# Peptides against a protein of PDB entry 3V4L, part 6

Target 1, 386 residues: chain A of PDB entry 3V4L
Amino acid sequence: GQPLAKDKVALLIGNMSYWEHPKLKAPLVDVYELTNLLRQLDFKVVSLLDLTEYEMCNAVDEFLLLLDKGVYGLLYYAGHGYENFGNSFMVPVDAPNPYRSENCLCVQNILKLMQEKETGLNVFLLDMCRKRNDYDDTIPILDALKVTANIVFGYATCQGAEAFEIQHSGLANGIFMKFLKDRLLEDKKITVLLDEVAEDMGKCHLTKGRQALEIRSSLSEKRALTDPVQGAPCSAEALVRNLQWAKAHELPESMCLKFQCGVHIQLGFAAEFSNVMIIYTSIVHKPPEIIMCDAYVTDFPLDLDIDPKHANKGTPEETGSYLVSKDLPKHCLYTRLSSLQKLKEHLIFTVCLSYQYSGLEDTVEEKQEVNVGKPLIAKLDMHRGL

## One batch from the design tools (peptide; made by RFdiffusion4, then SolubleMPNN)

Design b1_p8_5_s1 (from b1_p8_5 with S1M R7F)
Fold by OpenDDE base, seed 2:
Structure b1_p8_5_s1 (fold): chain B 386 residues (1-386), chain A 8 residues (1-8)
Amino acid sequence: as target 1 above (386 residues)
Amino acid sequence: MTELVAFS
């Protein structure tokens, strides 16, 4: 019979805004596009940008909680990385320069933990460099992996080589994602699909002799990313998993705020990623006696590190949101919250209305506090380990 | 020229 997945879960991490390393651009687009494709494949996707070491560890732990017997697990990483002695290390945004294994996440350690969950398929898509880090002399004593014939690695590059992004003036994919996205929805064994992606990449004159896809697999079964999820969630564990995932993707409901002056503001929310939300405000009603009227969001929790200079922009693009701007209402003020994983408390903020009456020189202010609870990934309390 | 930037 056709193989069935008990469930499908993906963790996608894109690190770009490094503190001590060169900033990247491609991971933004790559994580976004891959998220949309994997959702079409009935994956439960957690998509995270710009994680610290601690936040990456917690994201992996939460991902592992969603894994169980016969579940398909997919880990995608785009960012800086290295490979020492056949061990792949993902570099967090807070990693020092130079970084070492103690500052990084070992993919083979994650694989070991996935094997303990008795997963049906383990897919790693690693869009990172595979050069040796000469500043890391540690030989990780990895425990022997179990012999599971269900592992697939898609490396964006060969051992000892670099993975690249194309610096264009606009949004562009990394080289790996550029070719992967065209094939990912095909009903093929995952190793066959990746081999076709490798052939397509091999035709790219830009990366010829610099980057080539490497496939490492123990997969003995004809498993595909298109394999259907087995039935309605019949187990209590499957229901809990579905509820946890749904909670991590729950947006706040849109609100209509009414001010004493008779101005009405629509407050809305959009998800760009599991840890990135856009707040937008619009004036939906203004009394004719009010000649000027502006609505701003302010007083965000300090944990979010929101610079007021980047808040309340006239376009989504001015906030750094280029991907979801087409789906947002027009003629709003936009604020991008890019670090929802840092939120320890409820998202409480102030909506400030500044307005002027016809014939009065003085500006009047009204304020309303808004509590939207824990949005998106903030519901998982990724910080509870302190 | 399209510059390639490494993830390193």
Scores: peptide ipSAE 0.225, ipTM 0.840, DockQ to the pose 0.768
Fold by OpenDDE base, seed 5:
Structure b1_p8_5_s1 (fold): chain B 386 residues (1-386), chain A 8 residues (1-8)
Amino acid sequence: as target 1 above (386 residues)
Amino acid sequence: MTELVAFS
């Protein structure tokens, strides 16, 4: 019969906004496009951008809580990285220059923990460099991996080589994701699918002799990303897993705010990623005696590190939100919250209405405080221990 | 000219 997954869970991490290293661009598009494809494959997807070391550790811990016997686990990483002695290290955005193994997450340690969960399939897609880090002389003593015969690594590049993005004036994929996305939905054994991606990438003149896909697998069974999930969650563990995933993806409900002047504002919320939310405001009713009015959001929690210069923009693109812009309502003011994993408390902020009456020169302001609880990933309390 | 940037 066709193999069944008990469930399918994916963690996608895209690091771009490094503090002490060159900024990247491709991880934004790559994580977003891969999220949409894996959702079409019935994966429970957590998508996270720009994580610190501590936040990456917590994201992996929360991902491991979603894993159980016969569950398919997929980890995707796009960002800076290195490989020493066959161990792959993912570089967090707060990593020092130079970085060392103590500042990074070892993928083989994550694999060990996934094997303890008795998963049905373990897939790693690593869109990072595999050069040796000469500033890190640490030989990690890794515990011996179990022989589970269910592991697949797709490395975006060969050992000792670099992974690349294409710099364009606009949004572009990394080289690996550019070819992976065209085949990811195919009903094929995952190792066969990745081999076809390797052949497609090998035809690219831009990366010829610079980047080539490497597949490392112990997969003894015919497992595909298209394998159906076992029917309705009948176990207590399956129900808990579904609730834990749903908790990380719950948006605040849209609100209608009424001001004393008679202006009505719609406040809406959209998810770009599990840790990135767009807030938008629109004027839905204005009395005729009010000639101009705008609704600004302000007074955000300090943990979110929101620059007011980047808030309340006339377009989603001016906030740095290019991917969800088509799905947002038009003629709003937009604010992008890019670090929801840092939120220690409820998301409380002020909606400030600025307006002018016909025949008065002075602007009037009215304010309302809004509490939307913990949106999206903020419900997982990924900051616990800071 | 398309410039390749490494993830290093």
Scores: peptide ipSAE 0.252, ipTM 0.853, DockQ to the pose 0.800
Fold by OpenDDE base, seed 4:
Structure b1_p8_5_s1 (fold): chain B 386 residues (1-386), chain A 8 residues (1-8)
Amino acid sequence: as target 1 above (386 residues)
Amino acid sequence: MTELVAFS
């Protein structure tokens, strides 16, 4: 019969805004496009940008809570990384220079934990460098992996090689994602799909002799990312998993704020990633006596580290939101919250209406405090140490 | 010239 997944869960991490390392660009686009494709494949997708070591550990722990017997688990990582002694290390954004294994997440440790969940399929897609880190002489003693015959690694590059992004003036994919995205929806065994991606990448003159896909697999069954989910989510475990995923993806409801001057503001929310939300404000009603009015958001929690200079922009693109801008309402003020995983408390902020009456020179301000609870990934309390 | 930046 056709293989069935008990469920399908993906964690996608894109690290770009490194503190002590070169900034990347491709992980933004790569995580976004892969999220949309995996959602079409009925994956429950958690998508996270710019995680610290602590935040990456917590993201992996929360991902592992979504895994169970026969569940398909997919981990994608795009960012800096290295490989020592056949162990792959994902580099968090707060990693020192030079980084060491103690500052990084070992993929093989994550695989061990996934095997303990008795998963139906384990897929790792690693869009990172695989050069040896000569500053890390630590030989990790990894416990022997179980023989589960359900493991697939897609490495964006060969051992000892670099993975690359294309520097263009615009948004572009990394080389791996550029070819992966064209095949990802195909109903093929995942190793066959990745082999076709490797052939397509091998035709690219830009990366010829610089980057090649490596597939490492122990997959005894014909498992595909297209495999249907088994049955209705009627088990207690499936219900819990669905609720946990839904909790991490719940947006605040849009609000209509009414000010004393008679101005009405629509406050809306959009998810760019599981930890990135766009807030937008629009004037939906204005009394004719008010000639100008703007609705600013301010007084955000300090944990979010929101620079007011980047808030309340006239376009989504001015906030750095290039991907979801087409789906957003026009003629708003836009604010991008890019670090929702840092939010310890409820998201409370102020909506400030600045307006001018006809024939008055002075601007008038009215303020309303808004509490939207914990949006998206902030509901998982990833900032709490386990 | 298309510059490739490494994820290293």
Scores: peptide ipSAE 0.231, ipTM 0.844, DockQ to the pose 0.744
Fold by OpenDDE base, seed 3:
Structure b1_p8_5_s1 (fold): chain B 386 residues (1-386), chain A 8 residues (1-8)
Amino acid sequence: as target 1 above (386 residues)
Amino acid sequence: MTELVAFS
């Protein structure tokens, strides 16, 4: 029979906005597109952008809590990275320059922990450089991995080489994701699928002799990303896993705010990623005596590090949201919350209505405080240790 | 020219 997954869980991390390293662009698109594809494959996907070391550790810990016997685990990473002695290190956005292993997450350590969960399949898709870091002389002492025969690594590049993105004036995938996305939904053994991606990437003249897909696998079974999830969650563990995932993906409900002047505002929420939410405001009713009115969001928690200059934009794109703009209502003011993982408390903010009456020169303001609880990833309390 | 940027 076709292999069954007990469940399918994916953690996708895209680091772009490095503090001490060159900024990247491709991880934004790559994580978003891969999230949508893996959701079509019935994966429970957590998608996270721009994580610090601490936040990456917590994201991995939460991912590991979703893993259990026979669960398919997929880790995707796009960002800066290196490889020392066959160990892959993912570089957090707060990593110093130069970075060391102590500032980074070792993928093989994550693999060890996944093996302890008795997972049905472990897939690592690493869209990072694999150059040696000459500033890190640390030899990782890894415990001997168990022989589980269920491991697949897809490295975007070969050992000692770089992975690349294409800098265009617009949104573009990284080279690896560009080819991976075209085949990811195919009902094939994951190693066969990746081999076909390698052949497709090998035809790319831009990366010829610079980047080539490397596949490392111990996978002895015919496992595919298309493998169906086994039945209704019958176990307490499966129920807990489903609830935990659902918590990390719960958006606030849309609200209708009524102001004393008779203006009605619709406040809406959209998820771009598990840690990125767009707030949008729209005027749904305006008395005729009010000639102009705008509804601004302000007074966000300091933990979110929201620059007011980037809030309340007339387009999603002006907030840096290029991916979900088609699914958003038009004619709103948009605010992008890109760091929901930092939220320690409830998301409380102010909706400020600024309006003008016909024949009055003075602008009037009314304010309402809104509490939307903990949206998306903020429900996981990833910061419980700080 | 399409510039490739490394994830290094």
Scores: peptide ipSAE 0.236, ipTM 0.846, DockQ to the pose 0.789

Design b1_p8_5_s2 (from b1_p8_5 with S1M R7M)
Fold by OpenDDE base, seed 5:
Structure b1_p8_5_s2 (fold): chain B 386 residues (1-386), chain A 8 residues (1-8)
Amino acid sequence: as target 1 above (386 residues)
Amino acid sequence: MTELVAMS
């Protein structure tokens, strides 16, 4: 019979906004498109952008709590990286220049911890360079991995080679995701699917002789990403896993705010990623004596590092939100919260209504404080210990 | 112009 997954869980990390390293662009699109495809495959997906070392460690720990016997685990990473002595290192956005193993997450350490969970399948998709870091002389003594025969690595490039993104004037995928996305939904053994992606990438004239997909596997069973999830969660552990995932994906409810002047504002929320939320405001009722009226959001928690110059934009794209803009209501003011993992407290902010009466030159302001609790990933308290 | 940027 077709293998059954007890559940399917994916962690996707895209690092772009490095402090001490060149900024990337492809991880934004790649994490977003892969999230949508894995959701169609019944994966519980946590998608995170621009994580520090500490935030990456916590994201991996929370992912490991979702893993159990017979669960399919998938880790995707897009960002800077290196490989020393067959160990793959993911580079956090706060990594120093030069970075070392002490500043980075070792993928083989994550694999060890996944094997302790008795998972049904472990898939690693690593969209990073595999070039040796000559500034890191550390030889990690890794504990011997268990022989679980359920491991698949898809490396975007060969050992000692670079992985590339295509920088254009617009949004583009990395080279790996460009070919992976066209086949990911196919009902094939995951190693066969990745081999077909390798053949498609090998036809690309841009990366010919520079980048090639490497597949490393010990997968003894015919397992696919299309394998059905076991029916209704019957175990207490399966219920806890479903609740933990749901907690990290709960948006605030939309609100209707009423001001003393008789203006009504709709406040709405949309998820771009598990740690990225768009707030939007719209005027739903205006008295005829008010000629101009705008609703601004302000006074965000300091932990979010919100620059007011990037808030309250007339389009989602002006906030840096290009992916969800089609699904957002039109004619709003938009604010992008890109660092929800940093939120220590409830998300409390001010809605400021600025308006003018007919025949008065002076602008009038009214303010209301809004508490939306802990949105999305902020419910997991990924900052605990800072 | 298409530029290839390394993720290193």
Scores: peptide ipSAE 0.341, ipTM 0.878, DockQ to the pose 0.829
Fold by OpenDDE base, seed 2:
Structure b1_p8_5_s2 (fold): chain B 386 residues (1-386), chain A 8 residues (1-8)
Amino acid sequence: as target 1 above (386 residues)
Amino acid sequence: MTELVAMS
């Protein structure tokens, strides 16, 4: 019969905004497009941008909690990275320069933990460099991996080579994702699909002789990303997994705020990623006596590190939101919360209404506090342990 | 010119 997945879970990490390293651009688009494709494949997807070492560790731990016997696990990473002695290291945004293995996440350690979960398939898609880090002489003593015959690595580049993004004036995919996205929905064995992606990428004149896809596999079965999920979630574990995933993707409900002056504001929320949310405000009713009226969001939790200069923009694009802007209401003020993983408490903020009456020179302000609970990834409590 | 930036 056709292979069945007990469930399908993906963790996608895109690191771009490095503190001590060159900033990247492609991971934004790559994580977003891959999220949408994997959702069409019935994956439960957690998508995270710009994680510190601690936040990456917690994201991996939460991902491992969603894994169980016969579950398909997919890890995608786009960012800086290196390979020493056949071990792949993902570089967090807070990594020092130079970085070492102690500052980075070892993919083979994650694989070991996935094998302990008795997963049905383990897929790693690593869009990072595989160049040796000469500043790290650490040889990880990894315990011997189990022979599970269910492992697939898709490396964006060859061993000892660099992976590249194409920086041009617009949003673009990295080289790997540019070709992967066109085939990802095909009903093929995952190693056959990746081989076709390798052939397509091999035709790219820009990366010819600089970057080539490498496939490493122990996969003995005909497993595909298109393999159907087995039945209704009848197990207690499947119900818990579904509830945990649903919690990590629950947006706050849209609210209508009413001010004493008779102004009504619509407050709305949109997810760009599991840790990135857009807040938008619009004036839905204004009394005719009020000539000017603006609704600002302010007083965010300090943990979110929100610069007021980047809040309350007239377009989503001015906040750095280029991907979801088409799905957002027009004529709002927009604020992008890009670090929801840092939120320890409820998201409490102030909506400030500034307005002017006809024939009065002075501006009047009214304020309302809004509590939206823990939005999206903030429900997973990634800070459990500080 | 399209610049290739290494993800190293």
Scores: peptide ipSAE 0.340, ipTM 0.874, DockQ to the pose 0.784
Fold by OpenDDE base, seed 4:
Structure b1_p8_5_s2 (fold): chain B 386 residues (1-386), chain A 8 residues (1-8)
Amino acid sequence: as target 1 above (386 residues)
Amino acid sequence: MTELVAMS
């Protein structure tokens, strides 16, 4: 019969805004496009940008809670990385320079933990360098992996080689994602799909002799990313998994705020990623005696590090929101919250209405506090222990 | 010029 997944879960991490390392750009687009494709494949997708070591550990732990017997698990990582002695290390944004294994997440340790969950398929897509880190002489003593015959690694590059992004004047995919996205929806065994991606990458003149896809697999069954999810969630564990995923993706409801002056503001929310939310404000009603009015958001929790200079922009693009801007309402003020994983408390902020009456020179302000609870990934309390 | 940035 056709293989069935008990469920499908993906964790996508894109690290770009490194503290001590060169900033990347491709992970933004790559995580976003892969999220949309995996959602079309009925994956429960958690998508996270710019994680610290601690936040990456917690993201992996929460991902492992979504895994169970016969579940398909997919981990995608785009960012800095290295490979020592056949162990792949994902570099968090707060990693020192030089980084070491003690500052990084070992992919093979994650695989061990996934094997303990008795998963139906384990897919790792690693869009990072595999160059040896000569500053790290640690040989991780990994426990022997179980013989589960359900493992696939897609490495964006060969062992000891670099992975590249193409920095153009605009948004572009990394080399791996550029070719992966064109094949990802195909109903093929995942190793066959990745082999076709490797052939497509091999035709690219830019990366010929610099980057090539490596496939490492132990996959005894014909498993595909297209494999249907088994039935209604009838188990208690499947219900818990669905609820946990739903919590991580719950947006605040849109609000209509009414000010004393008679101005009505629509406050809306959009998810760019599981840890990135756009707040937008629009004037939906204005009394005719009010000639000008704007609705600003301010007084965010300090944990979010919101710079007021980057808040309340006239376009989503001015906030750095280039991907979701087409799906957003027009003629708003936009604010991007890019670090929802840091939010320890409820998201409480102020909506400040600044307005002017006809024939008065002075601007008037009215303020309303808004509590939207814990949006998106903030419900998982990924900061627990900081 | 297409700058290839290494993800290392």
Scores: peptide ipSAE 0.326, ipTM 0.868, DockQ to the pose 0.779
Fold by OpenDDE base, seed 1:
Structure b1_p8_5_s2 (fold): chain B 386 residues (1-386), chain A 8 residues (1-8)
Amino acid sequence: as target 1 above (386 residues)
Amino acid sequence: MTELVAMS
């Protein structure tokens, strides 16, 4: 019969905004496009941008809580990385220069923990460099991996080689994602699918002799990303997994704020990623005696590090939101919250209405405090692991 | 010009 997945869970991490390393661009597009494709494949996807070491550890721990016997687990990483002695290290955004293994996440340690969950399939897609780090002389003492015959690595590049992104004047994929996205929905054994991606990448004139896909697999069964999920949650663990995933994707409800002057504001929310939300405001009713009015959001929690210069923009793109702008309402003011993983408390902020009456020169302000609870990934309390 | 940026 066709193999069944008990469930399908993916963690996607894209690190771009490094503190001490060159900034990347492709991980933004790559994580977004891969999220949409994996959702079409009935994966429960958590998508995270720009994580610190501590935040990456917590994201992996929360991902491991979603894994169980016969579950398909997929980890995608796009960012800086290195490989020492066949161990792959993902570099967090707060990593020092030079970084070492103690500042990074070892993929083989994550694999060990996934094997303890008795997963049905373990897929790693690593869009990072595999060059040796000469500043890290540590030989990681890894415990012996179990013989589970269900592991697939897709490396964007060969051992000791670099992975590349294409920087154009616009948004572009990394080289690996550019070819992976065209085949990801195909009903093929995952190793056959990746081999076809490797052939397509090998035709690329830009990366010939610089980057080639490497596949490392122990997969003894015909498993595909298209394999159907087993029907309704038949275990307590499956119910918990569904509830945890649903919490991580719950947006605040859209609300209509009414001010004393008779202005009505629509406040709305959109998810770009599991840790990135767009807030938008629009004037939906204005009394005729009010000639001008604007609705600003302000007084965000300090943990979110919201720069007021990037808040309340006339377009989503001016906030740094290029991917979801087509799905947002027009003629709003937009604010992008890009660090929801840092939110320890409820998201409380102020909506400030500035307006002018006909025949008065002075602007009037009214303010309302809004509490929207913990949005998206902030519901998983990624900080409670200590 | 297409620039390749290494993810290293």
Scores: peptide ipSAE 0.350, ipTM 0.883, DockQ to the pose 0.817

